# Peptides against a protein of PDB entry 4Z63, part 12

Target 1, 334 residues: chain A of PDB entry 4Z63
Amino acid sequence: LCLGMNDLTGNIPEDLFHLKRLNLLGIQENRLSGSLSREIRNLSSLVRLDVSWNLFSGEIPDVFDELPQLKFFLGQTNGFIGGIPKSLANSPSLNLLNLRNNSLSGRLMLNCTAMIALNSLDLGTNRFNGRLPENLPDCKRLKNVNLARNTFHGQVPESFKNFESLSYFSLSNSSLANISSALGILQHCKNLTTLVLTLNFHGEALPDDSSLHFEKLKVLVVANCRLTGSMPRWLSSSNELQLLDLSWNRLTGAIPSWIGDFKALFYLDLSNNSFTGEIPKSLTKLESLTSRNISVNEPSPDFPFFMKRNESARALQYNQIFGFPPTIELGHNN

## One batch from the design tools (peptide; made by RFdiffusion4, then SolubleMPNN)

Design b1_p9_1_s2 (from b1_p9_1, 4 letters changed)
Fold by OpenDDE base, seed 5:
Structure b1_p9_1_s2 (fold): chain B 334 residues (1-334), chain A 9 residues (1-9)
Amino acid sequence: as target 1 above (334 residues)
Amino acid sequence: SSSSWVTTE
């Protein structure tokens, strides 16, 4: 049943929960309000539940133990409060959980040992607090993780060295500390292609440790951290780099010539730093900017990217990395 | 744009 993209108001009719054979319920992009009914438990055949972009409030009902076939739960952009219900945090069927832009709170806890199918997690823009869950690497299929805009104080857990499934990771604006430790840990994530760390590590030094290596890194975003240091030499070994945003830091020194050696680099933002010297001539030879055929259908994160000017403003949304315009931004390096 | 940065929030 697909009723998305309407002007529906009120609650879901209770009789809808009598649809025992329903595999897909999509009611996204409406004005549905109130609590999400516990009677969802009656939809025992449900594979996909999309309640995103509504006005739902209250706690998410703890009924997911009665939904053994549920693979997709999309609840982004609602008013949900409380935590992730225990049955949801233990769901063995769930592949994708998107609860971005809610008011969920407390310590983030997932039973990753039970969540054997979880491959995508978006909990960005919530009110989770405490530490990052050390057991996330136990989610053996977890590839896409957005935890941006939560209050995860402290460091990236050492356990994330074993996060082999991790490909797309965002922790932007999550009050993280110790960038050296974070990068030192995350370099062990052999499948990591996208790393977003914007608005963390406030005033720290960007490590220039040649021992750091991100073999498959395509997207690195570490913007607006007030980071000190220079362009990190270790980044030169990330030959697949496509997008680099280090804007709004306090990086100094020259822009190195190797920045133009990235064949796939189509988006570069080094603006609002303190870089000096000449613009590398190698930037004029970026193949990605000179070739017409940037038709690379590459896997992208499930979470959207946003181009923001401030924390409160609505940002331009980019659903795909290649939605970004080809960009070289070197402005404001005085 | 020169006044913007990339996030996922």
Scores: peptide ipSAE 0.532, ipTM 0.901, DockQ to the pose 0.639
Fold by OpenDDE base, seed 3:
Order: C-alpha cells, then structure tokens, then sequence
Structure b1_p9_1_s2 (fold): chain B 334 residues (1-334), chain A 9 residues (1-9)
C-alpha cells in the first residue's frame, strides 16, 4: 500500500493493521500525526515500512519482534522521541534503518550481534549523546553509517579498525576530538570510500603522516574544522579520489602539484584557508574536468549530502556525489 | 561555492 506524497492528516486507520498479508506500507510525505500505533505489530508480513516526512511524535513502539520479515524502516523527518526500541535494536531481518532528523535521545545502543542483516543506518540529526557505540563493527554487513549532528563526545573507537564492511561514513558535527586518532583508526577500514567529518576536531592539526593510507577513498570531506597544518601527503596515495572538501580550515603552505594527478577528482574545495604560492598547473589537466563523463552508476551513500552556507540557511541537498557540479574552489586564501 | 561546505546533516 503506497499512500505517499499526499495531504493525509490524522492517524493511520486501525483497520489498516488488519492487513496481515501487507508487505509494503508507504505513507511518507503526508501530515500524519500522533503516535505510531503499536498495532503495526499485526502486519506480520511487513517487509517495508515508510512513515518518513510526517508529524509523528512519541516513542517508536517496541513491536519489531513481531515483524520478522521487516527489512526497511524509514522514519526520517518526524518528531519521534526516546531511544531505539529494544526489538528494533535486536532485529535480525532489518537491512536499513533511517531515523534521520528526529528527536531521539539517550545513549545509542544497537545489538549488532543480533542485527546480522543491517547494511544501512541513518541516525543523523538526532539528540543521541555519550560515546560512539564501540560494537558497530559487529554489524558485519553495515556499509552505510550516518551519525552526523549528534553529541558523541570523545574519539572514534579503536574497535573501528575492524569495521571492514564500512564503505560510507559520516560523523559531521558530532563533537568528535582527535583527528589523528580518527584517521589512524579509519584507515584500516579497507572498504571505506566516503568519509565525512565536517564540523569536528575544532582547531586541531590535520595529520601529515605518510604512514596513513586510504586506498579506496573517493570522497573526503573535512570542512569547517579550523584545522591547522598543510595539504596532507598521505592523501596523494588515494588514487580514486573524486571529491575533496577541506574548506573553512586554517591550512597553510602550497597546494601540491600531485592534486592534479587524481584522474577522477571533479570536485575540489580548498576555499577559506591560508594556502600560499601558485595554483598548480596540474589542476588544468584534471581528466575528469576535461574529457571524462564520470559514471553516474557508481554506488553512492544512502544518506544525502548537503551544501551548507550557515546553520540557519536551507542547505542544497544532493542525493548522489555526482550531483555536485564539477568544481574548483580556491577562493579566500592568503 | 566558497561560502559553503559539504555535510550530511
């Protein structure tokens, strides 16, 4: 049943929960309000539940133990409060959980040992606090993780060295500290292609350690951190780099010539730093900007990207990396 | 844009 993109109001009719053969319930992009009914438990054949972009409030009901076939739960952009229900945090069937842009709070806890099918997690823009859950690497299929705009004080856990399934990771604006430790840990994530760390590590030094290596890194975003240092030499070995944003830092020195050797680099923002010297001539020879149609068919993160100007302005949303225009931004350097 | 940055929030 797909009823998305209407002006439906009120709550879900109770009789809808009698549909025991229902595999898909999509009621997204409406004005549905009140609590999400616990009677969802009666939808024992449910594979996909999409309640996103509504006015739901209260706690998410703890009924996911009665939904053994549920693979997709989409609840982004609601008013949900409380934590992740225990049955949801233990769901062996769940592949994707999206609860971005809610008011969920407390310590983030997932039973990753039980969540054997979880491959995508978006909990960005919530009120989770404490530390990053150390057991996330136990979610052996977890590829997409957005935890941006929560209050995860401290460092990236050492256990993330074992996060082999991790491909797309965002921790933007999550009060993280110790960028050197974070990069030193995350370099062990051999499948990591997208790393977004914007608005963390305030005033730290960007490490220039030649021992750091991100073999498959395509997207690196470490913007607005007030980072000191220079263009890191270790980045030159990331031959698949497509998007680099290091804007709004305090980086100094020259822009190195090797930045033009990235055959797939189509988006470069080094603006609002303190870079000096000449613009490398190699940037004029970037293959991606001269001849190459970047393949739109590459896997992308499940979470959206945003181009933000300030906290109060509506950000431009990009659902795919290739939605970004080919860009070289070097402005506001001295 | 030089007045913007990329994020996921």
Amino acid sequence: as target 1 above (334 residues)
Amino acid sequence: SSSSWVTTE
Scores: peptide ipSAE 0.537, ipTM 0.902, DockQ to the pose 0.663
Fold by OpenDDE base, seed 1:
Structure b1_p9_1_s2 (fold): chain B 334 residues (1-334), chain A 9 residues (1-9)
Amino acid sequence: as target 1 above (334 residues)
Amino acid sequence: SSSSWVTTE
């Protein structure tokens, strides 16, 4: 049953939950309100539940133990409060959980040992607090993780050295500290292709340790951190780099010539720093901007990107990396 | 752009 993208209001009729053979319920992009009914438990054949972009409130019902076939739960952009229900945090069937842009709170806890099928997690823009869950690497299939705009004070856990499944990771605006430790840990994530760390590490030094290596890194975003230092030499070994945003920092020195050697680099923002010297001539020879047909069908994160001017401003949303226009932004430097 | 940055929030 697909009823998304309408002007439906009120609550879901209770009789809808008598549809025992229903595999897909999509009611997204409506004006549905009230609590999400516990009677969802009656939809025992449910594979996909999409309630996103509504006016739902209250706690998410703890009924996911009665939904043994549920693979996809999309609840982004609602007014949900409380935590992740225990049955949801223990779901062995769940592949994707998207609860971005809610009012969920407390400590983030997932039973990764039980969540054997979880491959995508979006909990961005919530009110989770405490520390990052140390057991996230135990989610053996977890590839896509957005935890942006939560209050995860402290450092990236050492256990994330073992996060082998991790490919796409965002921790933007999550009150993280110690960028040197974070990068030192995350370099062990050998499948990591996208790393977004915007609005963290305020005023720290960007490490220039040549021992750091991100072999498969395609997207690096560390914007608006007030970072000091220079363009990091270790980044020159990330030969697959496609998008780099280091804007709105306090980076100094020259833009190195090796920045133009990235064959796939199509988006570069180094603006609003303190870089000096000449613009590298190698930037005029970027293959991606001159001759390369960029494959639009490359795997991308499940979480959206936003181009923001401030935390409160409406941002442009990009659902794919290649949605970004080819860009070289070097403005507002010395 | 010079007046913006990328994020996921």
Scores: peptide ipSAE 0.544, ipTM 0.904, DockQ to the pose 0.650
Fold by OpenDDE base, seed 4:
Structure b1_p9_1_s2 (fold): chain B 334 residues (1-334), chain A 9 residues (1-9)
Amino acid sequence: as target 1 above (334 residues)
Amino acid sequence: SSSSWVTTE
């Protein structure tokens, strides 16, 4: 049953939950309100539940143990409160959980040893607090993780050295500290292709440790951190780099010539820093900007990107990395 | 854009 993208109001009719053979319930992009009924438990054949972009409130019902086939739960952009219910945090069938832009709170706890199928997690823009869950690497299939805009004070857990499944990771605006430790840990994630760390590490020094290596890094975003230092030499070894945003920092020194050696680099934002010297001539030789053959068919993160102009303004949403226009931004440097 | 930054929030 697909009823998305309408102007439906009120609550879900209780009789809908009598549909025991229903595999897909999509009611996204409506004005549905009230609590999500516990009677969802009656939808024992449910594979996909999409309640996103509504006005649902209250706690998410703890009924996911009665949904043994549920692979996809999309609840982003609602008013859900409380925590992740225990049955959801233990779901062995769940592949994707998206609860971005809610009011979920407390400590983030997932039973990763039970969540054997979880490959995508979006909990961005919630009210989770405490530390990052150290057991996330136990989610052996977890590839896509957005935890942006939560209050995860402290450092990236040391256990994330073992996060082998991790490919796409955002911790943007999560009150993280110690960028040196974070990068030192995350370099061990050999499948990591996308790393977003915007609005963290306030005023720290960007490490220039030549021992750091991100072999498969395609997207690095560390914007608006007020980071000090220079362009990090270790980044020059990330030969697959496609998108780099280091804007709105306090980076100094020259833009190095090796920045033009990235064959796949199509988006570069170094604006609003304190870079000096000349624009590297090598930037004029970027193959991605001169050749018509941009490979548009690469895997992307499941979480959206946003281009924000200020903290209060509506951001432009980009659902794919390749949705970004080819860009070189070097403005507002000294 | 010179006045913007990328995030996921």
Scores: peptide ipSAE 0.543, ipTM 0.903, DockQ to the pose 0.673

Design b1_p9_1_s3 (from b1_p9_1, 5 letters changed)
Fold by OpenDDE base, seed 3:
Structure b1_p9_1_s3 (fold): chain B 334 residues (1-334), chain A 9 residues (1-9)
Amino acid sequence: as target 1 above (334 residues)
Amino acid sequence: STSSWVTTE
């Protein structure tokens, strides 16, 4: 049953929960309000539940133990409060959980040992606090993780060295500290292709450790961190780099010539730093900007990207990396 | 734009 993108109001009719054979319930992009009924437990055949972009409030009901076939739960952009229900945090069937842009709070806890099928997690823009959950790497299929705009004070857990499934990771604006430790840990994530760390590590030094290596890194975003230092030499070994945003830092020195050696680099933002010297001639020879068509069919994060000016302004949303226009931004340097 | 940055918030 797909009823998305209407102007439906009120709550879900109770009789809808009698549909025992229902596999898909999509009621997204409406004006549905009130609590999400616990009677969703009656939808025992449910595979996909999309209640996103509504006016739901209250706690998410703890009934997911009665939904053994549920693979997809999308609840982004609602008013949900409380934590992740225990049955949801222990769901062995769930592949994707999207609860971005709610008011969920407390310590983030997932039973990753039980969540054997979880491959995508979006909990961005909530009110979770405490530390990053150390057991996330125990979610052995977890590939896509957005935890941006929560209050995860402290450092990236050491356990994330073992996060082999991790491919797309965002921790933007989550009060993280110690970028050197974070990068030192995350370099062990050999499948990591997208790393977004914007608005963290305020005033720290960007490490220039030649021992750091991100072999498969395609997207690196570490913007607006007030980072000191220079263009890191270790980045030159990330031969698959497509998008680099280091804007709004305090980086100094020259832009190195190797920045033009990235065959797939099509988006470069180094603006609002303190770089000096000449623009490398090698940038004029970037294949991606001259003759190469980058494949738009490459795997991408499930979470959207935003081009943001400030917290109060509406950001431009990009659902995929290739939605970004080919860009070289070097403005507001010395 | 030089006045913007990328995030996932």
Scores: peptide ipSAE 0.532, ipTM 0.903, DockQ to the pose 0.659
Fold by OpenDDE base, seed 4:
Order: C-alpha cells, then structure tokens, then sequence
Structure b1_p9_1_s3 (fold): chain B 334 residues (1-334), chain A 9 residues (1-9)
C-alpha cells in the first residue's frame, strides 16, 4: 500500500492493521499525526514500513519482534520521542533503519550481535546523548552510518578500528573531540569511502601525521571546525578522492600541488581558511574537470548531504555525491 | 559556494 506524497491527515485507520499479507506500507510525505499505533504488530508480513515526512509523535512502539520480515523502517522527519524500542534494537531482519530528524533521546543502544542484517543506519538530527556506542562494529554488515547532529560528547571509540563494514560515516555536529584520535582510529576502517566530520573538534589542530592513511577515501568533509594546521600530507595518498571540503577552518600555509593529482577529484572547497601562496597550477589539469568521461554510477551513501550557508538556514540537499556540481572553491583566504 | 559547507544534518 503506497499512499505517499499526499495531504493525508489524522492517524492511520486501525482497520489498516488487519492487512496480514501487506508487505509494503508507504505513507510518507503526508500530514499524518498522533502516535504510531502498536497495532502495526499485526502486519506480520511487513517488509517495508515508510512513515517518513509526517507529524507522528510519541514513542515508537516496541512491537518489532512481531515483524519478522521487516527489512526497511523509514521514519525520518517526524516527532518521535524516547529511545529506539528494544525489539527494534534487536531486529535480526532489519536492513535499514532511518529515523533521521526526530526527537529521539537517551543513550543510543543497539544490540548489534542480534542485528545481523543491519547495513544502513541513519539517526542523524536527534537528541541522543552520551557516548557513541562502542559496539557498533559488532553490526557486521553495517555500511552506512549517519549519527550527525546528536550530542555524542567525547571521542570516537577505539573499537571503531574494527569497523570493517563501515563505508559511509557521518558524525557531523555531534560535539566530538580529538580529531587526531578519530582519524587515527578510522584509518583502520578499510572500506571507508565517505567520512563527514563537519562541526566537530572545535579549534583543534588537523593532524599532519604521515602515518595516517585512508586508501579508499573518496569523500572527506571536515568543514567548519575552526581547525588549525595545514593541508595534511597524509591525504595525498588517498588517490580515489572525489570530494574534499575543508572550508571554514583556520588552515594555513600553501595549497599543495598534489591536490591537482587526484584523478577523480571534482569538488574541492578550501574556502574560508587562511591559505596563502599561489593557486597550484596542477588544479588546472584535474582530469575530472577536463575529461568527458565522468563515472556517474558509483555507490553512494544512503544519507543525504546538505550544503549549508549557516546553521539556521535551509540547506540545499544532495542525495548523491555526484549531485554536487564540479566545484573549485578557494575564496575567502588570505 | 564560498559561503557554504557540506554536512549531513
């Protein structure tokens, strides 16, 4: 049943929950309100539940143990409160959980040993607090993780060095500290291709440790951290780099010539820093900007990207990395 | 844009 993208109001009719053979319920992008009924437990054949972009409130019902086939739960952009219900946090069938932009709170806890199928997690823009869950690497198939805009004070857990499944990771605006530790840990994630750390590490020094290595890194975003230091030499070894945003920091020194050696780099934002010297001539030879053969068909994070001008303004949304226009931004430097 | 930054929030 697909009823998305309408102007439906009120709550879900209770009689809908008698549909025992229903595999897909999509009611996204409406004005549905009230609590999500616990009677969803009656939808025992449910594979996909999309209630995103509504006005649902209250706690998410703890009925997911009665939904053994549920693979996709999309509830982003609602008013859900409380925590992740225990049955959801223990779901062995769930592949994707998207609860971005809600009011979920408390400590983030997932039983990763039970969540054997979880490959995508988006809990960005919630009210989770405490520390990042150390056991996330136990989610052996977890590839996409967005935990942005929560209050995860502290450091990236050391256990994340074992996060082998991790490919796309965002921790933007999550009150994280110690960028050196974070990068030192995350470099061990051999499948990591996208790393977004914007609005963290306030005023710290961007490490220039040549021992750091991100072999498969395609997207690095560490914007608006007021980071000091220079362009990190270790980044030059990330030969697959496609998008780099280090804007709105306090980085100094020259823009190194190796920045133009990235064959796939099509988006570069180094604006609003304190870089000096000349623009590297190598930037004029970026193959991604000169060649007609741009590979557009690559895996992308499940979570959207946003281009924000300020914290309060509406951002432009980009659902794919290649949705970003080819860009070189070097403005507002010294 | 020179006045923007990328995030996922």
Amino acid sequence: as target 1 above (334 residues)
Amino acid sequence: STSSWVTTE
Scores: peptide ipSAE 0.533, ipTM 0.904, DockQ to the pose 0.674
Fold by OpenDDE base, seed 5:
Structure b1_p9_1_s3 (fold): chain B 334 residues (1-334), chain A 9 residues (1-9)
Amino acid sequence: as target 1 above (334 residues)
Amino acid sequence: STSSWVTTE
């Protein structure tokens, strides 16, 4: 049943939950309100539930133990409160959980040992607090993780050295500290291609440790951290780099010539720093900007990117990395 | 773009 993208209001009719054979319920992009009914438990054949972009409120019902086939739960952009219900946090069938832009709170806890199928998690823009869950690497299939705009004070857990499944990771604006530790840990994530750390590590030094190595890094965003230091030499070994945003920091020194050696680099923002010297001539030879044949069909994070100007303002959304225009931003430097 | 940064929030 697909009723998305309408102007439907009110609650879901209770009789809808009599549809025992229903595999897909999509009611996204409406004005549905009230609590999400516990009677969802009656939809025992449900594989996909999309209630995103509505006006739902209250706690998410703890009925997911009665939904053994549920693979996709999309509830982004609602008014859900409370935590992730225990049955959801223990779901062995769930592949994708998207609860971005809600009012979920408390400590983030997932039973990753039970969540054997979880590959995508978007909990960005909620009210989770405490520490990052150390057991996330136990979610052995977890590839996409967005935890942006929560309050995860402290450091990236040491356990994330073992986060082998992790490919796309955002912790943007989550009150994280110790960038040196974070990078030192995350470099061990051999599948990591996208790392977004914007609005963390306030005023710290960007490490220039030549021992750091991100082999498969394609997207690095560490913007608006007021980071000190220079362009990190370790980044020069990330030969697959496609997007780099280090804007709105306090980085100094020259822009190194190796920045133009990245064959796939199509988006570079180093603006609003304190870089000095000349613009590297190598930037004029970026193959991605001169070639007509850019492969646009590459894997992308499940979570969207945003071009922000203000933390409170709605930003321009980019669903794919290649949705960004080819860009070189070097403005507002010395 | 001018006076902007990339995020996922």
Scores: peptide ipSAE 0.527, ipTM 0.902, DockQ to the pose 0.621
Fold by OpenDDE base, seed 1:
Structure b1_p9_1_s3 (fold): chain B 334 residues (1-334), chain A 9 residues (1-9)
Amino acid sequence: as target 1 above (334 residues)
Amino acid sequence: STSSWVTTE
């Protein structure tokens, strides 16, 4: 049953929960309000539940133990409060959980040993606090993780060295500290292709440690951190780099010529730094910008990207990496 | 844009 993208109001009719054979319920992008009924437990055949972009409030009902086939739960952009219910945090069937842009709070806790199928987690823009959950690497299939805009004070857990499944990771604006430790840990994530760390590490030095290596890194975003230092030499070994945003930092020195050696680099923002010297001529030879015939269709994070000017401003949303226009931004440097 | 940055928020 797909009723998304309408002007439906009120609550879900109770009789809808009598549909025992229902595999898909999509009621997204409406004006549905009130609490999400616990009677969703009656939808025992449910595989996909999409209630996103509504006006739901209250706590998410703790009934997911009665939904043994549920693979997809989409609840982004609602008014949900409380925590992730225990049954959801222990769901062995769940592949994707998206609760971005809610008012969920407390410590983030997932039973990763039970969540054997979880591959995508988006909890961005909530009110979670405390530390990053150290056991996330125990979610053996967890590939996509967005935890942006929560209050995860402290450092990236040491256990994330073992996060083998991790491919797409965002911790933007999560009050993280110690970028050197974070990068030192995350370099061990051999499948990591996307790393977004914007609005963290306030005023720290971007490490230039030659021992750092991100072999498969395609997307690196570390914007608006007021980072000091220079263009990191270790980044030159990330030969697959496609998107680099280091804008709105305090980086100094020259833009190195190796920045133009990235064959797949199509988006570069180094603006609003303190870079000096000449623009590398190698940038004029970027293959991705000179070739008109390259269509790249590669996997992208499940979580959206946003181009923001400030935290309160309306952002442009990009659902795919290649949705970004080919860009070289070097403005507002010395 | 020179006045923007990328996030996932």
Scores: peptide ipSAE 0.539, ipTM 0.904, DockQ to the pose 0.649

